# Designs tried in a protein design run: peptides against a protein of PDB entry 6PSE. Part 11

Target 1, 78 residues: chain A of PDB entry 6PSE
Amino acid sequence: PSEEEEYARLVMEAQPEWLRAEVKRLSHELAETTREKIQAAEYGLAVLEEKHQLKLQFEELEVDYEAIRSEMEQLKEA

## One batch from the design tools (peptide; made by RFdiffusion4, then SolubleMPNN)

Design b2_p30_4_s1
Fold by OpenDDE base, seed 3:
Structure b2_p30_4_s1 (fold): chain B 78 residues (1-78), chain C 78 residues (1-78), chain A 30 residues (1-30)
Amino acid sequence: as target 1 above (78 residues)
Amino acid sequence: as target 1 above (78 residues)
Amino acid sequence: MEELRKKLEELLAQGRERARELEARERELA
């Protein structure tokens, strides 16, 4: 049987004391995993903001670069 | 009593049938929350890679910009 | 980027709410 099927059988055959302990364990793991999900989402949002700021800086530099390139070309042709 | 206090009492006094159902419910919620955590992490990593590529492009443009700026300055001083 | 931002913000909002509930429950189950 798969691990899932074996676990399902265990739950079905378990005594109330084991089941209560399992509820407590799962509640704890769910709380921890939820905190980790929050942290992952916060990190993702932070990286998105950093990328956005970098994109803005890149676009500003592109404008400045093209301005100087154009002026340089004019000076060389004169 | 708070909802949490009532839930704790329910866990302590519940019949095996309710406890089995609660274990099943919590297991499913844990699996879903874990999937969401992984998805958030994957999104963050994808953005991080895009940010890295953008950073490399930005640094290349900075080099080109400084080269043209320096050449322009030399032409203006001559 | 905007679609991804919205998804992450939704996960964050839902997570924060659920985390408070689960932490309170955990204290009572301890």
Scores: peptide ipSAE 0.565, ipTM 0.885, DockQ to the pose 0.878
Fold by OpenDDE base, seed 5:
Structure b2_p30_4_s1 (fold): chain B 78 residues (1-78), chain C 78 residues (1-78), chain A 30 residues (1-30)
Amino acid sequence: as target 1 above (78 residues)
Amino acid sequence: as target 1 above (78 residues)
Amino acid sequence: MEELRKKLEELLAQGRERARELEARERELA
């Protein structure tokens, strides 16, 4: 039998004391996993903000670069 | 009593049928929350990769910009 | 980028709400 089938059987045959303990255990794991999900989402949003700021800096540099390139082109054509 | 206090009492007084159903419910929610955690992490990694690629492009543009700036400075000083 | 932001914000908002509930429940189940 698969681990899932064995676990399902255990739940079906378990006494109330084990089931209450399992509810407590699952509640704890769910709380921890939820916290980890939050942390992952917060990290993703932080990196997204950093990427956005970098994009703005890149676009500013592109403008400055094109300005100098244009000035250089004008000097070479004069 | 708070909802949490009522829930705790329910867990303590519940029959096996309710407890088994609750274990099933919590297991399902844990699985979903775990998938969402993984999804959040994957999103974060995708953004991190995009940020890294943007950083490389930015650094290349900085090199090109400094090259033109230096050439322009030399032309102005000659 | 905006779509990804929205997805992360949704996960975060839902997570924070559920986390508060679960933490409170854990205290009562202890």
Scores: peptide ipSAE 0.565, ipTM 0.886, DockQ to the pose 0.877
Fold by OpenDDE base, seed 1:
Structure b2_p30_4_s1 (fold): chain B 78 residues (1-78), chain C 78 residues (1-78), chain A 30 residues (1-30)
Amino acid sequence: as target 1 above (78 residues)
Amino acid sequence: as target 1 above (78 residues)
Amino acid sequence: MEELRKKLEELLAQGRERARELEARERELA
């Protein structure tokens, strides 16, 4: 039998004491997994903010680049 | 009593049928939360890749900018 | 970028709410 089938049978045949312990265990694992989900989401949002700041810097550099390019073109044509 | 205190009492006093249903419910929620955790991590990695590509473009522009700046400085000093 | 932000914010908001509930349950079940 698969592990899933064995677990299902265990749950079906278990005494209340085991079932209460299993509820407690699953609640704990669910809490931990939820915290990990939060951490993953927070990290993703932090990277998004860093990317946003980098994009702003890139756009500023593009403006400065075009300004210098234009000035240089004027100097070469004069 | 708080909802959580009532829940704890329910777990301690519940019949096996309720406990089995609760184990099933918690198992399902744990599976869903795990999928969401993975999804959050995947989103974060996607953003990280986008940030990396942007950084490469930024560094390329910096090189081009410095080249033009240097050429312009030479033209002004001649 | 905005789509990813919204998805992450949704996961974060739902997660924070549920985490508080689950932590409270853990304290009562202990």
Scores: peptide ipSAE 0.564, ipTM 0.885, DockQ to the pose 0.867
Fold by OpenDDE base, seed 2:
Structure b2_p30_4_s1 (fold): chain B 78 residues (1-78), chain C 78 residues (1-78), chain A 30 residues (1-30)
Amino acid sequence: as target 1 above (78 residues)
Amino acid sequence: as target 1 above (78 residues)
Amino acid sequence: MEELRKKLEELLAQGRERARELEARERELA
């Protein structure tokens, strides 16, 4: 039998004491996984903000670059 | 009593049928929360890759900008 | 970017709420 089938059988045949312990275990794992999900989401949002700031800097540099390029083109044509 | 106190009491006093159902419910929620954690991580990685590509473009533009700035400075001093 | 932000914010908001509930439950089950 697969591990899933064995686990399912264990749950079906388990006494209340084991089932209560399993509820406690699953509740703990669920809490931990939920905290990890929160951390992953917070990290993603932080990276989004960093990317946004970088994009703003890039756009500013593009403007400055085009200004100098245009000025130099004018000087070369004069 | 709080909802949590009532839940704890329910777990302690529940019959095996309720406990098995609760194990199933918690297992399902754990699986779902795990998928959501992975999804959040994947989103963060996607943004991180986009940020990296943007950084490379920014660095290339900085090099080009400094080249033009230097050339223009030389032209103005001649 | 906005869609991704919304998804992450939703996950974060739901997660924080559920985390508080689960932590409280864990304390009572201990």
Scores: peptide ipSAE 0.565, ipTM 0.886, DockQ to the pose 0.891

Design b2_p30_4_s4
Fold by OpenDDE base, seed 4:
Structure b2_p30_4_s4 (fold): chain B 78 residues (1-78), chain C 78 residues (1-78), chain A 30 residues (1-30)
Amino acid sequence: as target 1 above (78 residues)
Amino acid sequence: as target 1 above (78 residues)
Amino acid sequence: MEELKKKLEEELEQGRKRLEELEEYEERLE
C-alpha cells in the first residue's frame, strides 16, 4: 500500500488517544508552516521595497545623465 | 468560553469521529498552507531576479554617467 | 509591483492572524 493509504488506514482505525496526539502534531506543523509562509512574505516585501528604492535612484540618475548629455552635445556643436 | 477554550475542550472530550474529521481538516489546511508558502517563496525569488536586473542596468548607467561627466569636465577646462 | 505587493501583504496578514489562533490553540492543548 502507498504511504497515503497506510496513513488513511491508521486514522480510520486509531484510538482517541492517538487521534488527539495527531491533532496536536498537525497543529504544530501547521503553525511552523504558517511561520515559514509569513517569513517568505516578509522577505518578498523587503525585496520589493529595496527594488522600489533602487528604481527611484535609477530614475534620478537618468535625469542627471540626460542633463549632462544634453549640455555636452550643446558644447560640442558650438 | 473563548473559541480556543471550546476547541481545546472539543479535542479533549471528542468522539473518534470528530477527531478523525479534525485530522482531515488540519491535514488539508497544512497542504494548502504549504502550497501558499511555496508560492510566496517563488514570488520572492522572482522579485529578487528583477531587482538584480535593475541593479545591473543601474551600474551600467553609472559607468556611462561618469564617462560623460569626466568628458564634460575636460571640455570645460580646455 | 503593486499587484505582487498586495498579494504578499494579504498573505502576511492572513498568516499572522492564523498563527495567533494556532498558538492560542496549542497553549490550551498543553
Scores: peptide ipSAE 0.448, ipTM 0.852, DockQ to the pose 0.909
Fold by OpenDDE base, seed 2:
Structure b2_p30_4_s4 (fold): chain B 78 residues (1-78), chain C 78 residues (1-78), chain A 30 residues (1-30)
Amino acid sequence: as target 1 above (78 residues)
Amino acid sequence: as target 1 above (78 residues)
Amino acid sequence: MEELKKKLEEELEQGRKRLEELEEYEERLE
């Protein structure tokens, strides 16, 4: 039998004491997984903010670059 | 009673049928939360890759900017 | 970017709320 089938059988045949322990185990694992989900979301938000700041810096540099390019072109045409 | 107190009472006093249903519910929620965690991580990775590409573009622009700045300085000194 | 931000913020908020509930249940069960 697959692990899933074996687990399903355990749940079906288990006594209340085992089932209560399993509820506690699953609740604990769910809490840990939820904490990990929160951390993943927080990390994603942090990376988004970093990307945003980098984009702003890039746009500022692009403006400065175009200004110098334009000035240089004007000097060469004169 | 608070929801937490009522839940605790249910777990402690419930019949096997309720406990089996609760195990099933928690298992399902754990699977969903795990999927959401993975999805959040994948989103973070995608943004990180975008940030990396932006950083490369920024560095290329910095090189080009310094080249033009240097050339312009040379022209002004001559 | 804004859509992704909103999604992550929602997951964060829902997660925090659910985690608080779970921690309270754990405290009551053990």
Scores: peptide ipSAE 0.462, ipTM 0.866, DockQ to the pose 0.902
Fold by OpenDDE base, seed 3:
Structure b2_p30_4_s4 (fold): chain B 78 residues (1-78), chain C 78 residues (1-78), chain A 30 residues (1-30)
Amino acid sequence: as target 1 above (78 residues)
Amino acid sequence: as target 1 above (78 residues)
Amino acid sequence: MEELKKKLEEELEQGRKRLEELEEYEERLE
């Protein structure tokens, strides 16, 4: 039997005391997992913002680079 | 009574049938929240890799820009 | 990027609300 089947059987045969304890356990684990999800989302958003700022800086540098490159090319051809 | 107080009372006074259903509900929500956590983490890692690649490109452009800027500055001073 | 941002913001907001509820339940379940 799979672990899932064994757990399902346990739940089906369990007494109220075990079931109440399991509800409390699952609620606690759900709270912890929810906190971890929140943390993962916050981290993802922070990295996205950092990447966005870097992209803006890159685009600004590209503009400046092309300006100087063009000026230099004009001087070389003259 | 608050919803939280009513829920706590329900857990403590509920019959096995309700408790089994609640265990099933919480298990499902835990699995879903776990998947969401993992997905958020995967997104964060993907963005982090993209940011890293962008940073490498930015650093290459900075080197090229400084080379041309320096050459241009030398020409202006001459 | 904007679509991913919105999705993460939604997950964050939903998570915060659900966590608040769960913390209140935990306090009362002793």
Scores: peptide ipSAE 0.462, ipTM 0.867, DockQ to the pose 0.866
Fold by OpenDDE base, seed 5:
Structure b2_p30_4_s4 (fold): chain B 78 residues (1-78), chain C 78 residues (1-78), chain A 30 residues (1-30)
Amino acid sequence: as target 1 above (78 residues)
Amino acid sequence: as target 1 above (78 residues)
Amino acid sequence: MEELKKKLEEELEQGRKRLEELEEYEERLE
């Protein structure tokens, strides 16, 4: 039998004391996993903000670059 | 009593049938939350890679900008 | 970018709420 089948059998045959302990265990694991999910989301949002700020800086530099390029082109054609 | 107090009482006093159902519910929620955690992490990594590529492009543009700025400064001083 | 931001914000908000509930239950189950 697979581990899943064995676990399913255990749950089906378990006494209330084991089941209460399992509820407590699963609640704890769920809390930890939820905390990790929160952390992953917070990190993702932070990186998104950093990327956004970098994008703004990049676009500003592109504008400045095109301004200088245009000025230089005008000077060379004169 | 608060919902939390009622839940705790229910867990302590519940019959095996309810406890088995609760184990099943929590196991399912744990699996879903785990999937969501992984997905959030994957999104964060994807954004991080995009940020890195943008940073490389930004640095390349900075080099090009400084080259043109320097060339123009030399032309103006001549 | 905005879609991803929204998804992460939703996960964050839902997660925080659920975590608070779970922590309160854990305290009472101890």
Scores: peptide ipSAE 0.459, ipTM 0.866, DockQ to the pose 0.893

Design b2_p30_6_s4
Fold by OpenDDE base, seed 3:
Structure b2_p30_6_s4 (fold): chain B 78 residues (1-78), chain C 78 residues (1-78), chain A 30 residues (1-30)
Amino acid sequence: as target 1 above (78 residues)
Amino acid sequence: as target 1 above (78 residues)
Amino acid sequence: MEMLELIKRIAREEDNPELLKRAEELEEKE
C-alpha cells in the first residue's frame, strides 16, 4: 500500500484520543506552514522590487554609456 | 472564550466521525499550503539568481562607463 | 509574471491588503 493509503487506514481505525492528537498536530503544522508561506511571498516581492530598481538604474546607465561612447567614437574618427 | 478556546473545546467533545473528517480537511489544507510555500520559495530563488546576474552586468557596465568618462574628461581638459 | 500572480493570490487568501497593494504597484510599473 502507498503511504497515503496506509495513513488513510490508520485514520479510519484510530481511537478518538489519537485523532484529537492528530488534529492538534496538523493544526500546529498548518499554522507554521502558513506563516512560512506568507514570509516566502513577502521575501519574493522584496527581491522583485529590488530587481526592478536595479533594472531601471541599468537602463539609465546604458543610455548614458551609449551617449558617451558615440561622442568618443565621433571624436576618434574626426 | 477565544476562537482558539472554542475550537479546542469542539475537538475535545467531538465524535470520532467529526475528528476523522477534520484530520482529512487539515491534511488537505496542509498539503496545498506546503505546495504554495515551496513554489514561492522556488520563485524567490529564481528572482535572486536573475538579480545577481543583472548586478554583475551593471557592475561591468559601470567599469566601462567610468573608463570612457575618464578618457572623455581628459580630452576635454587638454 | 507568474510569481506576482502567486503573491497576489497569497495576499488575497491571507487577507493581507498591504502585500496585495505592493504586488499590484510593482505589476503596474513592469
Scores: peptide ipSAE 0.576, ipTM 0.872, DockQ to the pose 0.951
Fold by OpenDDE base, seed 4:
Structure b2_p30_6_s4 (fold): chain B 78 residues (1-78), chain C 78 residues (1-78), chain A 30 residues (1-30)
Amino acid sequence: as target 1 above (78 residues)
Amino acid sequence: as target 1 above (78 residues)
Amino acid sequence: MEMLELIKRIAREEDNPELLKRAEELEEKE
């Protein structure tokens, strides 16, 4: 039998005391995993925001670079 | 009483059938929350890689920009 | 972006209006 089938059988045959303990265990794990999920989302958003700011800076520098490049090219041709 | 205290009381007074259903519910929510956590982490890594590539491109452009700026300044002073 | 949609979803599921607001603001800028 799969681990899932064995676990399902355990739950079906378990006494109330075991079931209460299992509810407590699962509730704790769910709370921790939920916190970790939120933290992962917050971290991901922070990285996206940083990437966006970097993109804006890159685009500004591209404009400045092209302006100087064009001026330089004109001076060299004169 | 807090919601947590009320829930704890419910678990302590619950029948085995309710407890088995609660184990099933919590197991399902834990699995879904875990999946979302992993997915958020994977997306975060992908964005980090994109940001890193953009940073490298930005640094290359900065070098090129400073080279042209310096050359332009020298030409204007001559 | 798929990641922003996931972040917004998580923010709604967890009743985190600040996270939702920041995600929506970034989505508008992109």
Scores: peptide ipSAE 0.576, ipTM 0.872, DockQ to the pose 0.959
Fold by OpenDDE base, seed 5:
Structure b2_p30_6_s4 (fold): chain B 78 residues (1-78), chain C 78 residues (1-78), chain A 30 residues (1-30)
Amino acid sequence: as target 1 above (78 residues)
Amino acid sequence: as target 1 above (78 residues)
Amino acid sequence: MEMLELIKRIAREEDNPELLKRAEELEEKE
């Protein structure tokens, strides 16, 4: 039997004391996992924001670079 | 009483059928929350990699820009 | 972007309006 099937069987055959303990355990794990999920989302957003700012800076530098390149090209061709 | 205290009381007074249903509910929520956490972590890593590549490109462009700027400055000062 | 969609979903699920707002603001810039 799969672990899932075995666990399901355990839950079906369990006494109330075990079930209460399992509810407590799962509640704790859910709370912790939820916190970690939120943290992952917040960190991900921060990195996205940083990447966006970097992209803007890169695009500005590209414009400046092309301006100088064009001026330099004109000076060399004149 | 707080919601937490009320929930704790509910768990303590609950019948096995309710407890089994609650274990099932919590297990499902935990599985979904875990999946979302992992997905957030994976996406976060991908964004970090993208940001890193963009940073490298930006730094390369800065070097190229400074080279042209310096050459232009020399031409203007000569 | 899939990441922003996930972040918005998480923000809604967790009733985090600040996270949602920031995600939406970034989405508007993308």
Scores: peptide ipSAE 0.578, ipTM 0.872, DockQ to the pose 0.963
Fold by OpenDDE base, seed 2:
Structure b2_p30_6_s4 (fold): chain B 78 residues (1-78), chain C 78 residues (1-78), chain A 30 residues (1-30)
Amino acid sequence: as target 1 above (78 residues)
Amino acid sequence: as target 1 above (78 residues)
Amino acid sequence: MEMLELIKRIAREEDNPELLKRAEELEEKE
């Protein structure tokens, strides 16, 4: 049997004391995992925001660069 | 009593059938939450890598820009 | 973007309107 099937069997045959302990364990793990999920989302968003700002800066610099490049090219062609 | 205390009392007084159902519910929620956490982490890493590449490109452009700017400035000062 | 969709989903699931708002604002800018 798969681990999942074995676990399911364990739950079916378990005494109330074990079941209560398991509920407590799972509740704790769920709370921790939920917190970690939220943190991961917040961190990911922060990185996306930073990337967006960097992209804007890059695009601005690219415009400035092309302006100077064009001016320089014109001077060289004269 | 807090919701947590009320829940704890419920678990203590619950019948085995309810406890088994609760274990199943919590297991399912934990699995889903874990999946979302992992996915968020993976996406976050991908964005970090993209941001890093963008930063490298930005720094390269900045070097090129400063080179042209300096050359242009020298020409204007002559 | 898939990540923004996930973030928005997480924000809704966890009742985090600030996270949702920030994600939506970023999505609009992209």
Scores: peptide ipSAE 0.578, ipTM 0.872, DockQ to the pose 0.961

Design b2_p30_7_s1
Fold by OpenDDE base, seed 2:
Structure b2_p30_7_s1 (fold): chain B 78 residues (1-78), chain C 78 residues (1-78), chain A 30 residues (1-30)
Amino acid sequence: as target 1 above (78 residues)
Amino acid sequence: as target 1 above (78 residues)
Amino acid sequence: SLAEEKKKAEELLAKFKAEIEKEGIKPKPV
């Protein structure tokens, strides 16, 4: 039997005291996992922001590079 | 009473059938929340990789920019 | 409350997913 089937059997055969304890356990785990999910989302957004800032810096440098490249090309042709 | 206290009371007074249903519900929500947490982490990792690639490109451009700047400075001094 | 936290998480994750989709970023296995 799968672990899921075994767990399902356990739940079906369990006494109310075990069930109450399991509800408490699962509620706690759910709360913890929810906090972790929020944290993961926050982290992801932070990374996106960092990437965005880096992209802006890259684009600025690219503009500056092309300006110097063009100036240098003109100097070499003169 | 807080929602938590009310829920705790509900769990304490609940019949086995309700408790089994609640275990099932919480198990499902926990699984879903866990998947969502994992997904957020996966996205974050992907963004980090993209940021890393962008950083490498930025550093390469910086090297090229400094090379051209130096060459241009030499040309202007000659 | 747990319900509020869940709602907050859902909203935040939705925003994150929207930004990820906007940038065309694919998830990487963790």
Scores: peptide ipSAE 0.299, ipTM 0.833, DockQ to the pose 0.948
Fold by OpenDDE base, seed 4:
Structure b2_p30_7_s1 (fold): chain B 78 residues (1-78), chain C 78 residues (1-78), chain A 30 residues (1-30)
Amino acid sequence: as target 1 above (78 residues)
Amino acid sequence: as target 1 above (78 residues)
Amino acid sequence: SLAEEKKKAEELLAKFKAEIEKEGIKPKPV
């Protein structure tokens, strides 16, 4: 049997005391995992915002660069 | 009482059938939350890589921009 | 298995946090 099937059988055959302990364990793990998920989301959002700001700066620099490049090219062609 | 205290009391007074159902519920939620945490981390890493690549491109453009700016300035001063 | 997925999640999260710290990025409330 798979580990999942074995666990399912364990739960079905378990006494109330074990079941209460398992609920407590799973609740704790869920809380911790949820906290970690939220933290990852917070970091991800921060990175996205920094990336966005960097993109804006890059686009501004591209405009300035192309302006100077074009002016220089015109001077060389004249 | 807090929701946590009320839940704890519910678990203590619950019948085996409810406890088994709760174990199943919590196991499912834990699996889903774990998957979501993985996805958040993977996404965050991807965005970090994109930001890194953008930063490299930005720095390269800054070098090119300053080179042309300096050349143009020298031409104007001569 | 769930245990393997949990381990994978922990490893990925640890890596992500390390890169975030390296870049000095602060978390933003969600």
Scores: peptide ipSAE 0.328, ipTM 0.845, DockQ to the pose 0.953
Fold by OpenDDE base, seed 5:
Structure b2_p30_7_s1 (fold): chain B 78 residues (1-78), chain C 78 residues (1-78), chain A 30 residues (1-30)
Amino acid sequence: as target 1 above (78 residues)
Amino acid sequence: as target 1 above (78 residues)
Amino acid sequence: SLAEEKKKAEELLAKFKAEIEKEGIKPKPV
């Protein structure tokens, strides 16, 4: 039997005391996992914002670079 | 009473059938939340890598920009 | 299994946090 099938059997055959303990355990793990998920999301958003700002700076620099390149080309052709 | 206290009371007074259903519910939510946490972490790592690559490109462009700027300045001073 | 997924999640989260800390990135409230 798979671990999942064994666990399902355990839950079906378990006494109320075990079931209450399992509810408590699962509730705790769910709360922790939820907090960690939220934290990961908060960091992810921060990284996205930094990446976005960097992209804007990059695009601005590209514009400035092309302006100078074009001016340089014009000066060299004259 | 807080929702947490009310829930705790419900768990203490609940019948085995409700407890089994609650274990099943919590197990499902935990599995989903765990998958979501994994996805958040994977996404965050991917964005970090993208930001890193963008930063390298930005730094390379800065070098090229300064080279052209310097050359332009020299030509204008001559 | 749920245990394997939990372990994977912990490992990935640890890596992510390490990289975030290395870059000095601060969390943005959701």
Scores: peptide ipSAE 0.328, ipTM 0.844, DockQ to the pose 0.954
Fold by OpenDDE base, seed 1:
Structure b2_p30_7_s1 (fold): chain B 78 residues (1-78), chain C 78 residues (1-78), chain A 30 residues (1-30)
Amino acid sequence: as target 1 above (78 residues)
Amino acid sequence: as target 1 above (78 residues)
Amino acid sequence: SLAEEKKKAEELLAKFKAEIEKEGIKPKPV
């Protein structure tokens, strides 16, 4: 039997005391995992914001670079 | 009583059938939440990679920009 | 509360997924 099948059997055959303990354990793990999921989502959003800001900065620098490049080219051709 | 206290009481007073159902429910939610957390992390890593590539491009452009800026400044001062 | 945290997580993850989709970012294995 798979571990899942064995666990399912355990749950079905368990006494109330074990079941209460298992509910408590699972509730705790779920709470922790939920917090971690939130953190993962927040981190991902932060990275997206950073990437977006960097992209804007890059685009601004491109504009400034082309302006200076063009001016330099004009000076060298004159 | 807090929701947690009420839930704790419910668990303590629950019949085995309810407890088994609750274990099943919590197990399912835990599995789903875990998958969602993993997915968020995977997306975050992907964004980090994109941001890293963009940063490298930005740094290259910044070097080129400073080179032209410096040359332009020298030409204007002469 | 756990219910509030679950709701928040779902909302944040939904927003995150939406932004990821907009950017066309592919998931990278952890």
Scores: peptide ipSAE 0.298, ipTM 0.832, DockQ to the pose 0.916

